# Peptides against a protein of PDB entry 4GMN: the designs that were tried, part 237

Target 1, 375 residues: chain A of PDB entry 4GMN
Amino acid sequence: RYANITLLALVTLASIGTDFQETLVKGNQGSRESPISAADEEWNGFDDADGDAMDVDQKSSSGEDQEEDYEEIDVKEDDEDDDDDSITSEMQADMERVVGADGTDDGDLEDLPTLRELIQTAVPQLIRLSNLPIDSDESLTIQSHALSALNNISWTISCLEFANGENANIHNAWYPTAKKIWRKTILPILEADSADLKLATQVTSLAWAVARVLHGETPTDGNPHRKFISLYHSSKQQAGGNSNSIEEPEDPFQGLGVKCIGVVGSLAHDPAPIEVNREVGVFLVTLLRQSNNVPPAEIVEALNQLFDIYGDEELACDKEVFWKDGFLKHLEEFLPKMRTLTKGIDKRTQPELRTRADEALLNLGRFVQYKKKHA

## One batch from the design tools (peptide; made by RFdiffusion4, then SolubleMPNN)

Design b2_p24_4_s4 (from b2_p24_4, 10 letters changed)
Fold by OpenDDE base, seed 2:
Structure b2_p24_4_s4 (fold): chain B 375 residues (1-375), chain A 24 residues (1-24)
Amino acid sequence: as target 1 above (375 residues)
Amino acid sequence: MEEGEALRAAARANSLQPPIRLNL
């Protein structure tokens, strides 16, 4: 009874995180659709008049087609109105305020009551549930659902812009909670060194979402970047040895390898120690050099992380790592390989992977040109 | 700066992950 209520509450919190993320992503996409000015292409009506009506006289063959009485199985489409009425009017109002807030409103989280309750009330409970002793399949299920709810909430908040002091109220409320998730949920699970790849994937996904906000301010206790690099290598060794196929996730971007790359990339941002940045940068560039043995989705993510880490020339890592370790040469040498890799992805079977690879290829060309101008 | 910031923003946008749907 209590377990079922807890599971229902965890599913509801995970759904809330889903719907909130989808709405924020749509809001951020709508701001990028600059109205393509409908240039008045004057439709010059081409006058070509010549109507030679060839009178093809095809004769009336009276085939007696047998009326096979196909019993119209009235498949009542039970419109299961999946009334996914999970978006409360209060959540929608909070989302509209977050998207519509010109970054000048020092709006207290008083104006975002649903988001406040998620951060202040729900997340501390989820952290507690993720730290239960695992002594039963029920406790393992509760941990898994608590991690999924934390993942969705953390990903959603990580989709907000925090640059230039945007959403500073939300950032300031989330930041101590994100550090608490890291220290109380992520680190203990990573230190337990469990052979459970499902748990490792869940905690790595959560770690990525949290690290996308904390960046180089993520707690460095126990060298987490090395733990995720080790987890990356261990996951590759296990996939190669036992024919217990880790079911390659149907989505290539949901793979543990991609998530490990996303975490370590996020951990390498300023103000991360230059040694941490270098270890991560060398790891990412090494994946590009070994690209023949690396899944395309991991290459896409490794490129995105390299662009985000080294796209700022004012950062110490630009001079001390990017230029000093000769990363530009490796990126330039990788361009023809990336073109071949991207062209090898079938648009029909893997449309998302192809789109994201086409974007990463475009950005790689731009990034190499950018760095050559600023050399 | 502006070209680098645009590249970083494009990289972050291409690093989005869908949320996990939980079924009961």
Scores: peptide ipSAE 0.534, ipTM 0.911, DockQ to the pose 0.284
Fold by OpenDDE base, seed 5:
Structure b2_p24_4_s4 (fold): chain B 375 residues (1-375), chain A 24 residues (1-24)
Amino acid sequence: as target 1 above (375 residues)
Amino acid sequence: MEEGEALRAAARANSLQPPIRLNL
């Protein structure tokens, strides 16, 4: 009874994070529809003329129309009105305020009551639940749901823009809480060195969401970037040995490898130590060099991380790592391989992977040209 | 600056994951 109430509350908290994230992603996509000017290049049809009328007399075989009377199975769509009452009017109002608010520097969330309660009341309880002693299947389920709720909340907040002092109130409220999630939830689970790939995937997803806000200010205790690089390599060794179908996640981007890349990329941002940046940058560039043995989704994510880390020429890592270690040459040498890889993704069976790969390919071309211009 | 920042913003927006859906 208490377990079921706790699980329901955790599912509800995870749902709140889902709906917020979907709305923020849709809002950010709508701003990026700069009209691709359909240059209607009138494909002037080739006029080519020549007429030879070979008369092949294919005989009309009258196939008999067997009217197979397909009984229309009246699948009553039970309109289960899933009253997805998950988004309260208060949550929607908080979202509208977050999208519209010129960030007042006051770390006061007075105008964002739902977000305030999530950060101040819910997250501290989720951190506690994620650290329960594991003594039963019930405690494992509670930990898993607490990690999922923390993941969704952290991802949602990480979709906000914090550059140039935007959303400074939310950033200032979240930042100490994000550091607490890292130190109290993520780090202890990573230090326990569990062989549980499910738990490793959940904590890595949460670590990515948290590190997308904290960047190089993420707590450096125990060299977390090396732990995630090690986890990446360990996950590849296990997948090659056991033909136990870990059901490859239907979404290629849900893989532990992608999540590890996302975490270490985020950890390599300024003000991360140049040595941390270099170790991550070399790891990412090495994936591109070994691309024949790397899943396409991991290549897409590795490219995105490289562009975000090294897209700012004013950062110390541009001179001390990108140029010094010759990363431009590796990116330029990878460009024809990326074209082949992207073209090899079937648009019908993997539309999202293809779209994200087409974007990463476009950005790779632009990034190489940008860096050549600023050499 | 502007071209590099646009590339970083493009990378960040292509570096997203869907949230975890929890079924009851």
Scores: peptide ipSAE 0.533, ipTM 0.910, DockQ to the pose 0.285
Fold by OpenDDE base, seed 1:
Structure b2_p24_4_s4 (fold): chain B 375 residues (1-375), chain A 24 residues (1-24)
Amino acid sequence: as target 1 above (375 residues)
Amino acid sequence: MEEGEALRAAARANSLQPPIRLNL
C-alpha cells in the first residue's frame, strides 16, 4: 500500500518533469524560427496542360455478389480518458512565466510557486528515496523511479538558458539542490561500484542532467570524470565478453556510453581544472581516432561535447589544451571519417541518428574552419 | 566570439536527451 502510493507519486513527478521538458523545448524552438525563410517560395504558376480523354472500353463481367453479412463489431472505443492532464494549470503558468521572463529578477521563486515546490519540497524527498538502503525488489523499484523523476526534473531545468544572467532566479534556486543531488544521490551510487548496468545508466543520465547546469563547478570529490571514463570502458568490456546480448537500447542515444560522454564533457567546462579538461578532451579525441569501434551515437555526442568545451577562444582550455595538445589536427583528420560514418546511417531505419549525425558533421566542418581562422 | 557561441549553442541543442517515461 505505501509502496504503491510512493510509486504513483514518483511516476507523477517523472511525468511532470517530462511535460515540463517538452513545453520548454517547444518554447525554445519557437524563438529560433526567425521568419526569414518565407520570402523566396516563388509561386510556380499552374500550367493548364490539356488532358486528352483516352476512351478505354473495358468489358462488363458479372460476378455474383455474395453478401457476406459482416457483423459490424461495434468496437466501443473505450474513451480511455488519457488523463494526459499531467501538466497542472499551475505548472503551465510557471512555464509560460519562465519562457517570458526577462531575466532581471532576484533569486526568488515567488513568481514560480510550482517550480519552487518542485525544487524545495519534491526533490529533497526524491534524494531521500534514491538513497535508501536496498533490501528488497520493492526498494530497488523505488530507487529506480526516484532516479527517473530526478532525471526528468534535472533535464528540464538543464534546458533553460542560464548564459548572460538569463533565468538567474531559477539557476540560483537550483544550483544548491543540484550540488545536493550530486553529493547525496550520484556520488554514493557511483562509490558503491554496483555491477548493475541499469542503475549505472540511470545514475549516469542524472549525472549528465545535473552536470549540464553545474559544469566545471560540479563537486570534484573522488575525481568523478575518471569514474565515468572508467564506467565507459567497463561497459564496453562487459558488452564484448558476455554473449548475453545486453539488448542495445532501441534508441542509440540512450546507451550508457553516450551518457558517460555527456557527463564527462559537461564536467570539463570552465571553471574545471585544466588537468580535468585535458583528461576529458584526450578521452573524447581518442574516441574519434578509434571511431571504427565506437557506436555512431557516441561519436555524435563526443563531437557535440568537443564543440561546446572548445568553442570559446577566451577560455584557458583553448590555449592550454586545444591548441597545446593539437586537437585541431585530430578534428581535421576525422572530417572524412565523419562524412563516411554519417552517409552509412540509413535515413529510413535510423532517422534521428542520421539527422543528429548530419548536424554534427555540419558543425564539425564549421568548427574546423572557425578554429583555423582564430589560430 | 559570435561564430564560436553559435557552434556551442548548436552543440548543446544536439545533445538533448528525451525524458524517461515511466509506465505504471
Scores: peptide ipSAE 0.531, ipTM 0.910, DockQ to the pose 0.285
Fold by OpenDDE base, seed 3:
Formats: C-alpha cells, structure tokens, sequence
Structure b2_p24_4_s4 (fold): chain B 375 residues (1-375), chain A 24 residues (1-24)
C-alpha cells in the first residue's frame, strides 16, 4: 500500500517534469519560426532538353481483377478522453507563467507556487529516496523512479533560458538544489562503481541535466569528468563483449554514450579549469577521429558540445585549448566524414537522428568558417 | 561575437534529451 502510493507519487512527479518540458520546448519552437521561408526564390532549373525516347515494348499480361470487397471496418474511435488529471490547475498556471514570462519580471518563486514546492519540498524527498539502501526489489524500483523524477525535473529546468539574467529567480532557487543533487545523489552512485548499466544511464542522464545549468561551476570533487569518460569507455567494452542484444534504446540519443558526452561537455564550460576543458576537448576530438566505430548520435552530441564549448572566442579555452591543440584542423578533416555519415542515415527509419545530423553537419561547416575568420 | 553565439545557441538547441515517461 505505502509502496504503491510512493510509486504513484513518483510517476506523477516524473509526468509533471515531462509535461513542463514539452510545454517549454513548444514555447521555444514558436519563437524560432523566424521567417526564413520567404527567400526560396525560383531557382529555374536548366532546361536540358535531350529527348531520346527508347521504345521498350514490354508485353500485355492480363491479370484478372479480383474485386476483393474490403469491408470498411468502421473503427469507432472511442474517444478515450484520457483525462490525464495528473496536471492540477495550479501546475498548469505555473507552466503558463514560466512559458509566458517575458524574462523581465524579477518575480519571486512565490509567483510559481508549484515550481517552488517541486524544488523545495519534492526534490529533497527524491534525493532521500534515491539514496535509500538497496535491500529489496521494491527499494530498487523506488530508487529508479526517484532518479527518473529528478531527471525530468532537472531537464525541464535546464531548458529555461538563464542568459542575461532571464529566469534569475528560478536559477537562484535551483542552483543550490542542483549542487545538492550532484553531491548527494550523483556522486555517491557514480563512486559506488556499480556494474548496473541501467542505473549508470539514469544517473548520467540526471548528471547531464544538472550540469547543463551548473556548467563549469559543477562541483569538481573527485574529477567527475574523468569518471564519466571512464564510464563511456567501460560501457563500450561491455557492449562489445556480450553479443547478447542489449536492446539498443529505441531512441539513439538515450544511449549511455550520448549522455556521457553531454555531461563531460557541460562540465568543460567556463569557469572550468583549463586542464578539465583540455581533457574533455581532447576526448571529444578523439571521438571524431575514431568516428568509424562511434554511433552517429554520439558524433552529433560530440559536435554540439564542441561548438558550444569553443564558440566563444573571448574565453581562455579558445586560445589555450582550441587553437593551441589544433582542433580546427581535426574539424576540417572530419567535415567530409560527417557528410558521408549523415547521408548514410536513413530518413525513413531514423528521421530524428537524420535531422539532428543534418543540423550538426550544417553547423560544422559554419563553425569551421567562423573559426577561419577569427584565426 | 554574434556568429559564434548563434552557433552556440544552435548547438544547445540540438543538444536536448526527451523526458523519461514512467508507466505504472
């Protein structure tokens, strides 16, 4: 009984995090409909006329029209009004305020009561539940659900803009909590060195979401970037040894390798030590050099991380790492390989992976040109 | 500055994970 109520509460908290994230992503997509669609001028294709009409005569076989009477099965759409009553009117109002907030309101978290209760009341309980001793299958299930709820909440908050002082109230409330998740949940699980790849994937996803807000201000205790690089390599060794179908996650971007890249990329941002930035940058560039043995989704993520880390020429890492270690040359040499890789992704079977790879390829060309102008 | 920040913003936009759906 208490277990089921706890699991229901954890599922509800994870759903809240999902619905918030979907709403924020939709809101951010609406702002990105910049009218680029008006400049497809009529490139009148060349009229190359050559008309050779070769006459291939293939013959008449008269297959009989069997009128198979397809009975229209009137599938009554039972409108199952899945009243997903998971979202309270108060949660909906908080979501609308977060999405509709034109960044200028120095509003307190008092104006976001549900988000306040999530950060101040729910997250501390989720941290507690994620740190329970695992002594039963029930305790393992509770830990997994608590990590998933923390993941969704942390991802949602990481989708907010915090540049230029936007959402500063939410950032200021989240920042100490994010550091607490890192120190109390992520580090202890990562240090336990568990062979559980599911747990490793969950904690790495959470670590990425947290590090997307904390960046180089993420607690450096125990060199976490090296632990995630080690976890990346260990995960590849395990996948290569067991020809047992580890069901590749249906989503290529849900893989532990992608998540490890996302974490270490986020950890390499300013104000991270130049040595940390260098170790991560060399790791990412090494993946591009070894791209024949790296999943396409990991290459896409490694490129995105490299662009975000080294897209600012004013940062010390631009001079001391990017230029000093010759990263531009590696990116230029990778550009033809990326074109081949992207073209090799089937648009029909993997449409999202193809779209993200096409974007990463476009950005790679632009990034190489940008860096050549600023050399 | 502007071209670099636009590239960073595009990279961050392409660096997203869907949320985990939990079923009971």
Amino acid sequence: as target 1 above (375 residues)
Amino acid sequence: MEEGEALRAAARANSLQPPIRLNL
Scores: peptide ipSAE 0.529, ipTM 0.909, DockQ to the pose 0.277

Design b2_p24_5_s1 (from b2_p24_5, 10 letters changed)
Fold by OpenDDE base, seed 1:
Structure b2_p24_5_s1 (fold): chain B 375 residues (1-375), chain A 24 residues (1-24)
Amino acid sequence: as target 1 above (375 residues)
Amino acid sequence: DEILKEIKETLRKLRELISLKWLG
């Protein structure tokens, strides 16, 4: 009886997290409809379509580079106003306020009652449920559902813009809670050294969502980046052996390998310790060197993480890691391989993977040119 | 016993949250 009510409550909290995400994506008219899994599914990642294309202010001259006719795929937004009765009027109003607010007001979450209750009331309970002693199949089920609910909430919050002081009220409310999720949920599960790939995937997805907000301010206690790098390598060894393939998610970006890359990339951002940054940067560059044996989605994610980590030349990691360890040479040597990889992706069978690979290839060219000018 | 009390209290709070989803 209590188990079923707990499970229903956890599924409902996971659904609320997904419903918020769907509302954010619909409200952000610029974000491509990444197929958000149905409200009852675990949201395993955001397609960073809105990776801030570094406005490399390439004021460079009028080279007559041929207009390759990018056929504007006129995605007719069929505005099927599917009145998704799943979104409450309060949730919709909260998301409209989050998207529309020039979030300069350090105001309390007073105007965001649903988001406030999720952060202040739900998350502390979900952390407790995720920390239950595993003594039964029931406790394992409760942990899994608590992780799914934490995942969906954390992902939804990680989709908010926090740059330049935007949504500062939400950031300030979330930040201590995110650190608590990391220390109380993520680290204990990673330290338990479980061979359960399902649990590892859930905790890694949650870790990515949390690390997308905390970045280099994520607690470095116990070197969690090394645990995720180890998990990446362990996952590749298992996929090659036993046909208990956890069905590789139909979405190549939902794979455990991509999630591990996303976590460690996020952990390596400034102000991360320079040795953490170096170990992650070397890991990511090593994936590019080994690209013939790495899934294309992991290459795309590894490139995006490298751009985000090393995009700012004023950061200590640019001088002490990027230039010192010779990363530019590896990126330049990878450009021809990336072109071949991207052209090898079938646009008909894997349209999203192809689009993200085309974008990552474009950004790699721009990034290499940028770094060469600043050498 | 204490863990069961904490689960019950958690369930109370989660029911309040479920009620908010359906009342809002």
Scores: peptide ipSAE 0.023, ipTM 0.644, DockQ to the pose 0.016
Fold by OpenDDE base, seed 2:
Structure b2_p24_5_s1 (fold): chain B 375 residues (1-375), chain A 24 residues (1-24)
Amino acid sequence: as target 1 above (375 residues)
Amino acid sequence: DEILKEIKETLRKLRELISLKWLG
């Protein structure tokens, strides 16, 4: 009896997290419906298509415009308006306030009652449920659903812009809670060193969502970046040996490998310890060097993480890691391989993977040119 | 006993939250 009510409550909280995400995406981005997996599916990432962070104002002169005619594939968005009436007027009003707020209202979460209740009431209970002793299949099921609810809430919050002091009220409310999720939910599960790849995938997805907000301020106790790197390698060894098809998610970006890269990339941002940054940077660059045996989606994610970590030349990691460890040479040597990899992706069967690979290739070229000018 | 008490308290709070979702 109590289990079923707990499960229903957890599924409802996971759905609430998804509904907020949908409303936020519809408010911030035009009609790019990233396929939000249905309200019952665990949201495992946002398509960071807004990699517009490199507004390199290239006012540079007359190079010959080889207009490669990008045929606009008019993808008819079948607007299946599944009017999921699950979005409450209160949730819509909260998201409209978040999206429409010109960043000026340092207001308390007083004006965001649903988000306040999620952060202050729901999340602390989900953390408790995720920490229950696993002594039965029922307790394992409760943990899984608590992780899914925490994941969806954490991802939704991680989609908010926090740069330049935007959404500072939400950031300030979330930050201590995110650290609590990390210390009380993520770290204990990682330290348990379970062979359960489903649980490892759930905790890694949650860790990515949390790390997308905390970045280098994520607690470094126990060297969690090494745990995720170890998990990455262990997952590859298991996939190669036992054709126990853990159904690789149909979406190549939902794979445990991508999630591990996303987590460790996020953990390596300033103000992360330089040694943590170095270990992660070397891991990511090593994936590029070994690209013949790495899934394309993991290469795309590893590139994006490298751009984000090393995009700012004023950061200590630029001098102490990027230049000192010779990363530019590895990125430059990878350009021809990335072109071959990207061209090898079928636009018809994997359109998203191809688009993200084309973008990552373009950004790699720009990034290499940028770093060469600032050498 | 303590775990069961904590689950019951959690369920109370979650029901309050769910009730807010349906009253808006």
Scores: peptide ipSAE 0.024, ipTM 0.639, DockQ to the pose 0.016
Fold by OpenDDE base, seed 4:
Structure b2_p24_5_s1 (fold): chain B 375 residues (1-375), chain A 24 residues (1-24)
Amino acid sequence: as target 1 above (375 residues)
Amino acid sequence: DEILKEIKETLRKLRELISLKWLG
């Protein structure tokens, strides 16, 4: 009973996070195409694990007939077919306030009661649930659902514009909570060094969502970028060996490799330590050099991360890493390969991947020209 | 109102469950 209520509550929180995201995406369709969120992993329902009823032998211990009057808590199935699909007027109103172009009312989190309750009340509990000792399949299930709920909430918040002081109230409320997710959920799971690829994918998705807001202000303690780079390489080694197709997600951008690139790219932004930036930059440029063996979606993500990290010439990483380590040459040498790669993507079977690759190719050409002009 | 009520009720249930699981 209690497990089911916990699961239901986690499902409800994950659903609210998704509905909030869908509302943001629908509202924000007028602004920059946010990278289609890794949160559209349909929460694949409970696999009805047909748990084979292991015949646990009826040891007949004859204990006495205390007729404890089980008060039948008549759970009235109030069959009220309330159309569950309605984004409630309050969540919609919170979304309209966040997405609404009239950036005049720096509405305090007091004006965003749903978002406030998610950040201040739900997330701290989800962090606690995700950081429980794993001692049973139940605790693993709770961790997975807590990670899913944290993922959906974190992705939703990461889709907000925070540039130029936009949504500063939300940013200021989220920032300490995001750091807490990182330190209390992400780092402990990464340190546990689990061989569970599902858990690794969930924590990496969450790490990307968190790092998309924290960027180079993400805690660098324990060199988490190296753990994600290691995870990237480990995931490639496993995919090559076992013919057990880990069902590659239908969306090529939902792959663990893309998520790892997204995390480490985000971690490398200013004000990240220059050596963290260098290690990530070298990793990303190395993917471009090895592009014949790298999925197109990972190349697209690696390019986007390189543009975002090294787009500003005033940053220390431009001089100390980009120019010093000769990244321009690698990008220029990759340009003809990217043209070939992009042309190889069928627009009929992979329209999104083709569009994102066409954009990344266009941006690569512009970026190379920009850097050549500022050399 | 209803979602916020549902969130609060869900969070109440979660707190109760967490409290019970640490008492048992």
Scores: peptide ipSAE 0.025, ipTM 0.662, DockQ to the pose 0.016
Fold by OpenDDE base, seed 5:
Structure b2_p24_5_s1 (fold): chain B 375 residues (1-375), chain A 24 residues (1-24)
Amino acid sequence: as target 1 above (375 residues)
Amino acid sequence: DEILKEIKETLRKLRELISLKWLG
């Protein structure tokens, strides 16, 4: 009886977190045509001033338009108005206030009552529930639902802009809570060394969401980057041996490998210790060197993380890692492989993966040129 | 028991907030 009430509350908090995220994504999409996937931060670091647009003479080969008569399958939209009124008008309002705040109003969390209650009241309870002794299948279920709710809330907050002092009130409220999630939920689960890939995927997703806000300020206790690198390698070894189709998530970007890359990339940002940055940078560059055996989505994520980590030449990691360890050569040698990889992705079956690979290829070319100019 | 009370109170507050916006 108590279990069912706890589970219902956790499912409701997870739903609240999802609905809040969806509202944020929709609000941001109104200003940006591309779905703000977690990676659609346009790398604005290149002043496009010297864009000598190489005239790629797209000779329009007039291939004959075979009008394949796509029979309009009149899918009757049964407007089942499932008024899943789950997106509460206040969560929508709080999100509209956060998205519509042009960074000018240092609005207090007093004006964001739903977000305040999520951070101050719900998250501390979810952290406690995620730390319950695992002595039953019920305790495992409670932990899983608590992790799902923490994940959804953390992802939602990680989609907010915090650059240049934007949303500083939310950042300041979230930052100590994010560190608490890391130390009290993520680290203990990673230290338990569970063979449960589902739990590992849940904690890695949560870790990525938290690390996207904390970056290099993420607690370095117990070298978490090495634990996620080890998890990446262990996950690849298990997938190769057991033909138990753990249904690779239909979305290639939801894979455990991508999540591990996203976590360690985020952990390696300034002001991360140079040795943490180096170990992560070497891991990412090694994926590019071994690209024949790496899923395309993991290559895309590894490239984006490399651009974000090493895009700023004023950072200590540029001199002490990027240049010192010769990363430019590896990126340049990878360009022709990336072109082949990207062209090998079917636009019809994997349109998102193809688009993100085309973007990552473009950015790789620009990044290599930039780094050559600044050498 | 205490955690369940706090979650229920959180959910109550969230629902009350939601309900207040529709009445205003």
Scores: peptide ipSAE 0.034, ipTM 0.648, DockQ to the pose 0.019

